# Peptides against a protein of PDB entry 3C66: the designs that were tried, part 1

All scores and structures are predictions.

Target 1, 189 residues: chain A of PDB entry 3C66
Amino acid sequence: KSWANLFEKNDFFFRYKFYLEITAYTRGSDEQHLKWSGLVESKVRLLVMKLEVLAGIKIAHPFTKPFESSYCCPTEDDYEMIQDKYGSHKTETALNALKLVTDENKEEESIKDAPKAYLSTMYIGLDFNIENKKEKVDIHIPCTEFVNLCRSFNEDYGDHKVFNLALRFVKGYDLPDEVFDENEKRPSK
Below, numbering starts at 1 at the first letter of every chain, in headers, positions and changes, except where a header shows other numbers.
Peptide ipSAE was made for these designs. It is ipSAE averaged over its two directions, with the distance scale d0 held at 1.0 Angstrom where the peptide's residues are scored. Compare it between designs on one protein only; published cut-offs may not apply.
A fold fails the geometry check if it doesn't show the stated peptide or something in it is severely misdrawn.

## One batch from the design tools (peptide; made by RFdiffusion4, then SolubleMPNN)

Design b1_p8_1_s1 (from b1_p8_1, 4 letters changed)
Fold by OpenDDE base, seed 2:
Structure b1_p8_1_s1 (fold): chain B 189 residues (1-189), chain A 8 residues (1-8)
Amino acid sequence: as target 1 above (189 residues)
Amino acid sequence: MIPKSILL
């Protein structure tokens, strides 16, 4: 099977039991988000390389395309809620309290000029060399180094009111709905 | 056991 077939969307989100989600958040302009998310995305390969050398990690495979979403985000509390609730099927329904920006509604006057939070999410599929279920793989170090690398690139990215970066470890059955097509059944527990 | 989330 060609390397290209290994990263088809439908197979990727069913292949692994575990995923690392990397979400770049921006509460600001689309231009600010494009710069921030583009930077984060450009560094994901470095995180993969750092994960692959961990003794407990057998495979760290990045999905090649980001998932993009945006919400009307009138307050800082709404922005904190997005960061808390996004990236897990268990919690993402709380985001229904916010207006999702879509191609159908983006030109509505109430949405067009509203403050927005932009999200770009990258996924890494993980397979572990766990012979003994007791071995803890600590991915905290490479993940922290990755966040520091991204945030230190420009002083503006130190403003947590505008720019945020979260890494979430998620089980395949708890992936957000956005990764599945309408006809795809979510992985079972 | 893998860390559930790293929010930084």
Scores: peptide ipSAE 0.041, ipTM 0.743, DockQ to the pose 0.123
Fold by OpenDDE base, seed 4:
Structure b1_p8_1_s1 (fold): chain B 189 residues (1-189), chain A 8 residues (1-8)
Amino acid sequence: as target 1 above (189 residues)
Amino acid sequence: MIPKSILL
């Protein structure tokens, strides 16, 4: 990765206290995932626009690049586990029970033809204009509208066995390890 | 309320 890409990444994931993670999941083919994740990614700007107009949101800043990962996913239960555990540093260690697909192992016979779950994750940094700690910003509506928008684009995307979309509100200190470099310390609480 | 996650 270029130093510029590293700097942009590092600055982004330390800049905000709060992030919205948008993860497109696919248990199927790489082609299915490419279409699904590409659709989701193409709509993120619409979510940002809806977030920006909410009272109490000062900034909704999208990170421009998705994070990609894939796991061997033999069962539906494994797929549910991935969706439950992914996207939080507190829970992501549970994914160690699954085989992460890497460039080094993707051609292994046990991995190449195995059922896979693909993940593409977009991040939005959030800055809240909360003068009073009592003001709760409700992002549920725009997030739900976003999910509905993505899933309604094609009837196939209604199949939760194959296609899923999760939005997770995460604090900077609880971001997944994938967003930090090996030498970086996580943001403090 | 800010939801912790939305899975749909």
Scores: peptide ipSAE 0.039, ipTM 0.734, DockQ to the pose 0.121
Fold by OpenDDE base, seed 5:
Structure b1_p8_1_s1 (fold): chain B 189 residues (1-189), chain A 8 residues (1-8)
Amino acid sequence: as target 1 above (189 residues)
Amino acid sequence: MIPKSILL
């Protein structure tokens, strides 16, 4: 079975103690975001391959679908705030200060023409080799290589005012609310 | 020790 067929959404976000979140950010047009996020998504498999060969990593399993969100983002400070606060349940409540764009509100005049930040988030479930508790697993190397690979693809992706890419190491109990259905309980600590 | 956040 392909990885895509082995894991339903509900099982994936409960299966692992640790996750790597890969978020592509765009403050610009939907077209700019589609190109940027599509590029990042296309490279995630290369990151997975580099994670899997690390001695301290037993499993690196990608969730196959991105999570998409967008916010009204009138200022650069708002865009920095999104990048700081997104991707952790502990901090994501700060995003409530911004207008989330939804299918229900996207046609509102105040939202339709507003500057937006677009987010596409990929998740990798991580299982570590417990026996090697003393081995420092340095995921920074493959993560840095991944970011450099994505940003070097086009000169436009060097513009940090428009395009950003962040990787966040998160525990299952601190995953964003977006990964759970309304009837699902967040994993315990 | 796995880095908690890699803002890159």
Scores: peptide ipSAE 0.040, ipTM 0.741, DockQ to the pose 0.128
Fold by OpenDDE base, seed 3:
Structure b1_p8_1_s1 (fold): chain B 189 residues (1-189), chain A 8 residues (1-8)
Amino acid sequence: as target 1 above (189 residues)
Amino acid sequence: MIPKSILL
């Protein structure tokens, strides 16, 4: 059973040349993040439906599981840095300046009580209708509508110091390392 | 940031 799920995951991040990353950020409590990320995740299907009806999109395939991470985040500048650097293999190495929270270190006194940024990331694989090399697909509108839908659900989600939501268009060769297993080779350019 | 348009 474990191997079958691994193969399905492995195939997903190699199937598409393009991905849309949806990351919910929370600088606050685990409870705040659970509510925020759960809301965002519950709305991803609506974004997929809006993408699928675009003439230039052949398929918008959501990956079923979120990727979860958290960092010690003592300052607002650190929180902005996380949002800038996360979600691309080219830039994610900058996050090594922050302490990643793990199951092994979460009970350390310096980590347990530290301010944290929580991240939950959903992925959508995209295939485009390449009939005319000159056609542009505008995904900005459905993505903006999605962000507005999530942010408008509760007034607390208007606080950008605590809650953030970013969407990133990424090529398969520039996906974060988290999507690949240790034995998997990243797609080439 | 999400590009306003993706070049196909």
Scores: peptide ipSAE 0.034, ipTM 0.722, DockQ to the pose 0.760

Design b1_p8_1_s2 (from b1_p8_1, 3 letters changed)
Fold by OpenDDE base, seed 1:
Structure b1_p8_1_s2 (fold): chain B 189 residues (1-189), chain A 8 residues (1-8)
Amino acid sequence: as target 1 above (189 residues)
Amino acid sequence: MIPTSFLL
């Protein structure tokens, strides 16, 4: 990892009060995931452009690299649990019930041939042009347009048993542990 | 089946 990439990461996840998480999920092959996540990632810039033109958004800043993870995912219920629990510090501990695939364990017989769920997560830091903390910015339209754009690219991406896409609005203190290094303290409320 | 979700 270049020195510049470490500093950019550390500053990014402390700089904003709010983040939009974009997670591409695949329960299938690594090849299926590579195509799906690559498509989603290629469209993030279009979402950023649509967010930036909203009067209530001052900055929409994409983080340049995805976060990658994979789990042994024997059942559809496990895949639903991943999609429900992932992307929030409050809920991510539920994922400890599943076997995380790592470089150290990926060649184990029980893991190598197991059904897997793959996750690729992109982050957008958000700064709002809101004078009053009670004002809300509706990002539903640009987010829906983004999902439709990704899902309409190939008919196979309409299969929710295999391919999923979630957008989560998260506060900096509730970001997943994966975004912080072991020596970093999570942002306070 | 969890549909495509937006948690806002």
Scores: peptide ipSAE 0.031, ipTM 0.697, DockQ to the pose 0.135
Fold by OpenDDE base, seed 5:
Structure b1_p8_1_s2 (fold): chain B 189 residues (1-189), chain A 8 residues (1-8)
Amino acid sequence: as target 1 above (189 residues)
Amino acid sequence: MIPTSFLL
């Protein structure tokens, strides 16, 4: 069975204590974001392969579908705030200061032509080899290699005003609300 | 140490 057939959404976000979030950010056009996020998504498998070979990582399982969101993003400061606050339940409430673009509101004149930040987020569930509590797992190396791989693909992706890539290590209880359905209770601490 | 966040 492909990983896509093994992980229902509900099981995936409850299965692991730890997650790696990979978010591609674009402050620009939908076309720019589609190219950037599509590139990042295409490389996630390579990151997984690099994580799986680390002695301290027992399992690195990608969730196969990105989470897509977009915000009205009139300023560079708003874009920095999105990158700072997104990807953690503790901080995501700060994003309520921005207008989330939805299917219901995307055609509103105030939203349609507004500057936007687009987000595509991929998740990797992580299981660590706990028996070696003394082994420092350093995921920084494969994560940095992954970012460099994505950023080096096109010179345009060097523009941090438009294109950004963040990797966050998050506990299951601190996952963003977007990963849970309305009837689902987030994992406890 | 597992890095908690990378903004790269």
Scores: peptide ipSAE 0.031, ipTM 0.712, DockQ to the pose 0.121
Fold by OpenDDE base, seed 3:
Structure b1_p8_1_s2 (fold): chain B 189 residues (1-189), chain A 8 residues (1-8)
Amino acid sequence: as target 1 above (189 residues)
Amino acid sequence: MIPTSFLL
């Protein structure tokens, strides 16, 4: 049973040349993040439906599980840095300047009571119509509508100091390390 | 404040 789920995961991050990353960020409590990320995740299917009807998109395939991480985030500048650097293999190494929260370290006094940024990331694999390769597929519209839908759900989600939502278009070779297992090689450029 | 960023 575990192997079948692993094979489905492994195939997904090699199947497409392009991905849309949807990351919910929270600088606050785990409870705040659970509510925010759960809302975002619940709306991803609506974004997929809006992407699938675009003439330039052949397939918009969601990955079913979020990727979750958290960092010690003492400042607003650190929170902005996380949002800038996360979601690309080229830039994610900058996050090594922050303390990653793990199951092994979460009970350490320096980590337990520290301000934290929580991240939950959903992935959509994208296949584009070859005939429309000359046509710029504008995914900004459905992406903006999705963000507005999530942010408008509760007035508290208007606080950008606490709650953020980013959508990143990435190539398969530039996906974060988190999507690949230790024995997997990244797709070549 | 990074607005809701579309890095497209």
Scores: peptide ipSAE 0.031, ipTM 0.701, DockQ to the pose 0.134
Fold by OpenDDE base, seed 4:
Structure b1_p8_1_s2 (fold): chain B 189 residues (1-189), chain A 8 residues (1-8)
Amino acid sequence: as target 1 above (189 residues)
Amino acid sequence: MIPTSFLL
């Protein structure tokens, strides 16, 4: 990655206390994932617009580059596990039970033709204008509308066995390891 | 309430 890409990434993932993760999941072909993730990514700006108008949201800032990963995913249970465990530093270590597909291993015979789960993750940094600690911002509506918008685009995207979409609200200290460089310390609690 | 996750 260029120094500029590292700087932009590092600044972004330290800038906010809270993030919304948007992960498109596909258990299928890379082509299926490209279409699905591309659709989801194309709609993120609409979610941002809906978040920005909520009372108590000061900033909803999208990080413009997706994070891509894929795992060997032999079973539906593995796919459910990926969706449960991914997107949080507290839980992502459970994914070590699965084979991560890398540029180094993707051509291995045991990996090349194996069933895969593909993940594309977008991030939105959130700053809240909460004067009183008692005020809770409800992002449920815009998030649900976003999911419905993505899934309604094509009937195929209604198949939860293949296509999934998760939105996870995380704190900066609980962001996945993928967003930090090896030499970076996670944000403190 | 800020939801912790949505999976749909």
Scores: peptide ipSAE 0.031, ipTM 0.708, DockQ to the pose 0.118

Design b1_p8_1_s3 (from b1_p8_1, 4 letters changed)
Fold by OpenDDE base, seed 4:
Structure b1_p8_1_s3 (fold): chain B 189 residues (1-189), chain A 8 residues (1-8)
Amino acid sequence: as target 1 above (189 residues)
Amino acid sequence: MIPTSILL
């Protein structure tokens, strides 16, 4: 069975205490984003494999469906804000200052031709070997290697003004609202 | 301690 068939959405985002979010950002065209996000998504399995071999990680399970969003992004500062604020329930409300692009509004003249930031987010559920509370699991190394792998694929992906890739470690209670259905209660602390 | 750092 593919990883896609192993986890229902609702079970996945309640199953783990910790998640790694992998977000591909593009401030450019939809075509640029499709190529960039598709590349990142294609490499997530390699990151999972690198995480699984860490002594402190018991389980690294990818959620196989990306979460897609896009915002009107008129400035570089807005793009930096998106990258700073996205991926955490605590901070995502700051994105309400930007116009979310939806299927309902995408054809509006003010949105259609506006500069956009595109986001594709993948999730990895993490279970840790907590036997020794003193053992630090350093996920920074495999995460950095992953970022370097993705960005080195094409020289264009070195342009941080257009292409970005963030890996965020989050707790289940701090997952973005997008991962839950409207009727679902987010995990508590 | 698990690092909570964001890598960009």
Scores: peptide ipSAE 0.030, ipTM 0.710, DockQ to the pose 0.124
Fold by OpenDDE base, seed 1:
Structure b1_p8_1_s3 (fold): chain B 189 residues (1-189), chain A 8 residues (1-8)
Amino acid sequence: as target 1 above (189 residues)
Amino acid sequence: MIPTSILL
């Protein structure tokens, strides 16, 4: 199979037991988000390279396409809630309290001009070279370096009221619903 | 304000 076939959605989210989820958040304009998310996405390959050299990591495989969503986000508390609840199947149902922006509703007057939070999420599939499930691989250092690299690119990206970046270690059975098609069954525990 | 988070 060509490398391109390794990036088919249907295989990727079932292939690994563990994923690193990288989410760029923007509470602002679409233009601000495009710049921020584009920067984050451009640096993911550097994070992969740093993960691959860790003795406990056998594979760090990036998914090639971001997942994009946006919510009406009237308050800072809503923005905090999005960042707390997004990225896990266990918690994502809390986001149902917010209005998801869709192609069908984006032109509605109540949505069009509303404050929005934009999300772009990248995934890295992880395979560990550890025999014992009790062994832990510390990925904190490369993840922190990645965050610092993204945040230091422009002074404006230091404003946490507008721009945020989260890295989440997620098990395959706890991936967000967005990664699965309607006909796909979520991986079991 | 939520700081940049790394959840491991």
Scores: peptide ipSAE 0.031, ipTM 0.698, DockQ to the pose 0.133
Fold by OpenDDE base, seed 2:
Structure b1_p8_1_s3 (fold): chain B 189 residues (1-189), chain A 8 residues (1-8)
Amino acid sequence: as target 1 above (189 residues)
Amino acid sequence: MIPTSILL
């Protein structure tokens, strides 16, 4: 398949065994989230470049579009729960305890004026040169550098009550449901 | 408060 086909949604989330999820979280205004998530998104290419030069990384391919969601988030505990549970199919069902904001419900009075957590998630598909299943690639350094780069860009992004950033290494069968269309079947183990 | 996390 051509390089262009790697960015088609339907093939991307089935192509790799492993993904790196990059989620920008904001508990605040939509404007705050747009600035924060836009910054994070703008830096993903730098993370890709750092991953590609690691021994044992064969391919690091970014998906071109973020996935966006928002929840009614009345408490800090709810915001912590979102950050703990989001990004894995195994745990995302816990988010059903929160009200997902949708185009259908966003104008409801109880939702419109509610405090919200906004999420924007970028995906990187990973292929490894590891012949021996015992070898591990350490991606901690480039991931930490990426987080520090994003967090240090503006002093406001140091406020963990408002702005958060998580990187999650996931298997294709454990990707969130949001990456699949209704007609798509989740990858098997 | 969950700090910025790298779940590897």
Scores: peptide ipSAE 0.032, ipTM 0.698, DockQ to the pose 0.133
Fold by OpenDDE base, seed 5:
Structure b1_p8_1_s3 (fold): chain B 189 residues (1-189), chain A 8 residues (1-8)
Amino acid sequence: as target 1 above (189 residues)
Amino acid sequence: MIPTSILL
């Protein structure tokens, strides 16, 4: 089966036990986010290449499309909360305290001119070549190099009040709800 | 302020 059939959304989020989530955050303008997220997305393939050469990684497959979301984000504390709670099914319900921006509500007066946090999330499915359940694969180095690569591209991306980048290692049963369609059942433990 | 994070 060709690589092209591997990128159907429905199969991707059920295929692996483990995923690496890469989220670009922007608290600012849509234009700022487009530049930042576009940069991060353009570098994901370099991270994949660095993961694939690790002896403990059998496969690192990127999902080709980002997941986009935005929230009304009036305070810095709200922005910190988004970064803490997003990317895990266990914690994402805390985001219900914030107003999700949708196509239906974006023109409402309370939302249109509100400060916003923008999120773009890329996923990498991971298959590990671990013979012994006691072996751990350390992906910290390639992940740190990736963060440094993105952050060093422009001096503006050093402003953590505006631009953030998080990499999260997540089990398939703990993926955010956004990756599943309404008719799909979340993987069990 | 939460810095850029790697959660493993």
Scores: peptide ipSAE 0.032, ipTM 0.695, DockQ to the pose 0.131

Design b1_p8_1_s4 (from b1_p8_1 with S1M T7L)
Fold by OpenDDE base, seed 1:
Structure b1_p8_1_s4 (fold): chain B 189 residues (1-189), chain A 8 residues (1-8)
Amino acid sequence: as target 1 above (189 residues)
Amino acid sequence: MIPSSFLL
């Protein structure tokens, strides 16, 4: 079995109780997003390495493929709403107020030339070596270092009006719908 | 403007 078959989607989003979502946001061109998301994706392995050395983390397993989406994003308030609501099943329904860009609608006049927000999301499955349920693993330091590493690569990536990066700690039952196939049942609590 | 956020 090739190393690639270890990353088959089939059970990844059911295997772990906890996930770290890494979302690169771009309100701009597709070219800007490609550069930004590609940079973020290229650094995820460094975050994994920093997570794996934490005594409370048994496994930090990256999913190898990004999830891609884009929305019509006419205002800065819409862009803030996307960043607030995306990445959790509890809140993602708020995104229905925005027009999702699809292969079917991308050529429509109302969409083609509209301002867009692009999203690329990477997932890390987490298994914790916690003997006591009260023990919390602090992942803040590795996550902060990761964001600083990505943002410092180019001065343009400091512009929060265009480029954003969010890390979200999510339980398996609260993963976005995009990670599951139509025939897959969301993990129970 | 939402800064780069960590929701833990």
Scores: peptide ipSAE 0.037, ipTM 0.716, DockQ to the pose 0.138
Fold by OpenDDE base, seed 5:
Structure b1_p8_1_s4 (fold): chain B 189 residues (1-189), chain A 8 residues (1-8)
Amino acid sequence: as target 1 above (189 residues)
Amino acid sequence: MIPSSFLL
């Protein structure tokens, strides 16, 4: 079975104690975001390969579908806030100060023409080698290489006012609410 | 400009 066929969404977000979140941010057009997020997504497999060869990592398993969200983002400060608060259950409630764009509201005049921040988030489930608990696994090396690879692909992606990329190491109990269905209970600590 | 970040 391909990796895509081995893990249903519901099993994936309960299977691992740790996750790496890869979020592509765009404050601009949907077209700009599609190009940027599509590039980032296309490179995730290379990050996985680099994570898998680390002695402290037993498994690096990508979830194959991005999570998509967008917010009305009238200011640069709002865009900074999104990047600071997104990707953790502890902090994501701060995003309630912004208007989430949904299929139900996207045609509203106040939303349709508003500046937006687009988010595409990829998840990697991580299992660490317990025997090597004393060895610090430095995931910053492959993560830095990944960010540099994405940012260097096009000169436009150097504009941090428009395009951003963040990697967040998150425990399963602190995953964003978006990964769980309404009937699912968040993993315990 | 907000640099790309790693949050651990």
Scores: peptide ipSAE 0.037, ipTM 0.716, DockQ to the pose 0.129
Fold by OpenDDE base, seed 3:
Structure b1_p8_1_s4 (fold): chain B 189 residues (1-189), chain A 8 residues (1-8)
Amino acid sequence: as target 1 above (189 residues)
Amino acid sequence: MIPSSFLL
């Protein structure tokens, strides 16, 4: 059973040339993040439906599981850096300046009580209609509508110091390392 | 404050 789920995951991040990453960020408590990320995740299906009806999109395929991470985040500048650098293989190495929270270190006194940024990331694989190469597919509209839908759900989600939501368009060769297993080779350019 | 952004 475990191997079949690994093969389905493995194939997903190699199937498409393009991906949309949806990351919910929270600088606050685990409880705040659980509520925020759970809301965002619950709305991803609506974004997929809006993408699928665009003439330039052949398929918008969501990956079923979020990717979860958290960092010690003592400053607002660190939180801005996480949002700038996360979600691209080219830039994610900058996050090595921050302490990643793991199951092994979460009980350390310096980490346990530290301010944290939590990240939950959903992926959508995209295939485009080649015949319409002249028509730029504008995904900004459905993406903006999605962000507005999530942010308007609760007034607390208007606090950008705590809650953020970013959508990133990424090529398969520039996906974060988290999507690949240790034995998997990243797609070539 | 980076607003909720689309990096497209």
Scores: peptide ipSAE 0.036, ipTM 0.715, DockQ to the pose 0.134
Fold by OpenDDE base, seed 2:
Structure b1_p8_1_s4 (fold): chain B 189 residues (1-189), chain A 8 residues (1-8)
Amino acid sequence: as target 1 above (189 residues)
Amino acid sequence: MIPSSFLL
């Protein structure tokens, strides 16, 4: 298969058993989110490089495009709920309690001027070089270093009321629905 | 407030 086919959406989210999700959250303006998410996205390659050198990781392949979403987010509790529930098929249905902003509804008066949470999510497909299924790869260090790198870039990113960054280790069958097209069947367990 | 975290 050509290298180009390695990063086609349909093949990427079916290829790996495990993914690392990297979500930049912003409760604020679109401009604030563009700066924050753009920074996070610009650093993902450094995380990949740190993952690839771990003895238990055979492959760490980034998906090249972020997934973008936004919700009406009137409260801090709503913002905490988004961060808790997003990024897993098991929990994402809880977000149905919030108004998803879409191209069809973004100009509605109730949505246009509403407080929003913006999400940009990057994915890394993981293949492990583990002979013994009992061995665990510790990705804590490179993930912590990545979060610290992003958060320390600007003092404004220390405001957790506005800016957040979460990394989630997920199984392919538990990826969010957003990664699949309407005609695609979710991977089985 | 959920701090920056990773669920591993």
Scores: peptide ipSAE 0.037, ipTM 0.718, DockQ to the pose 0.137

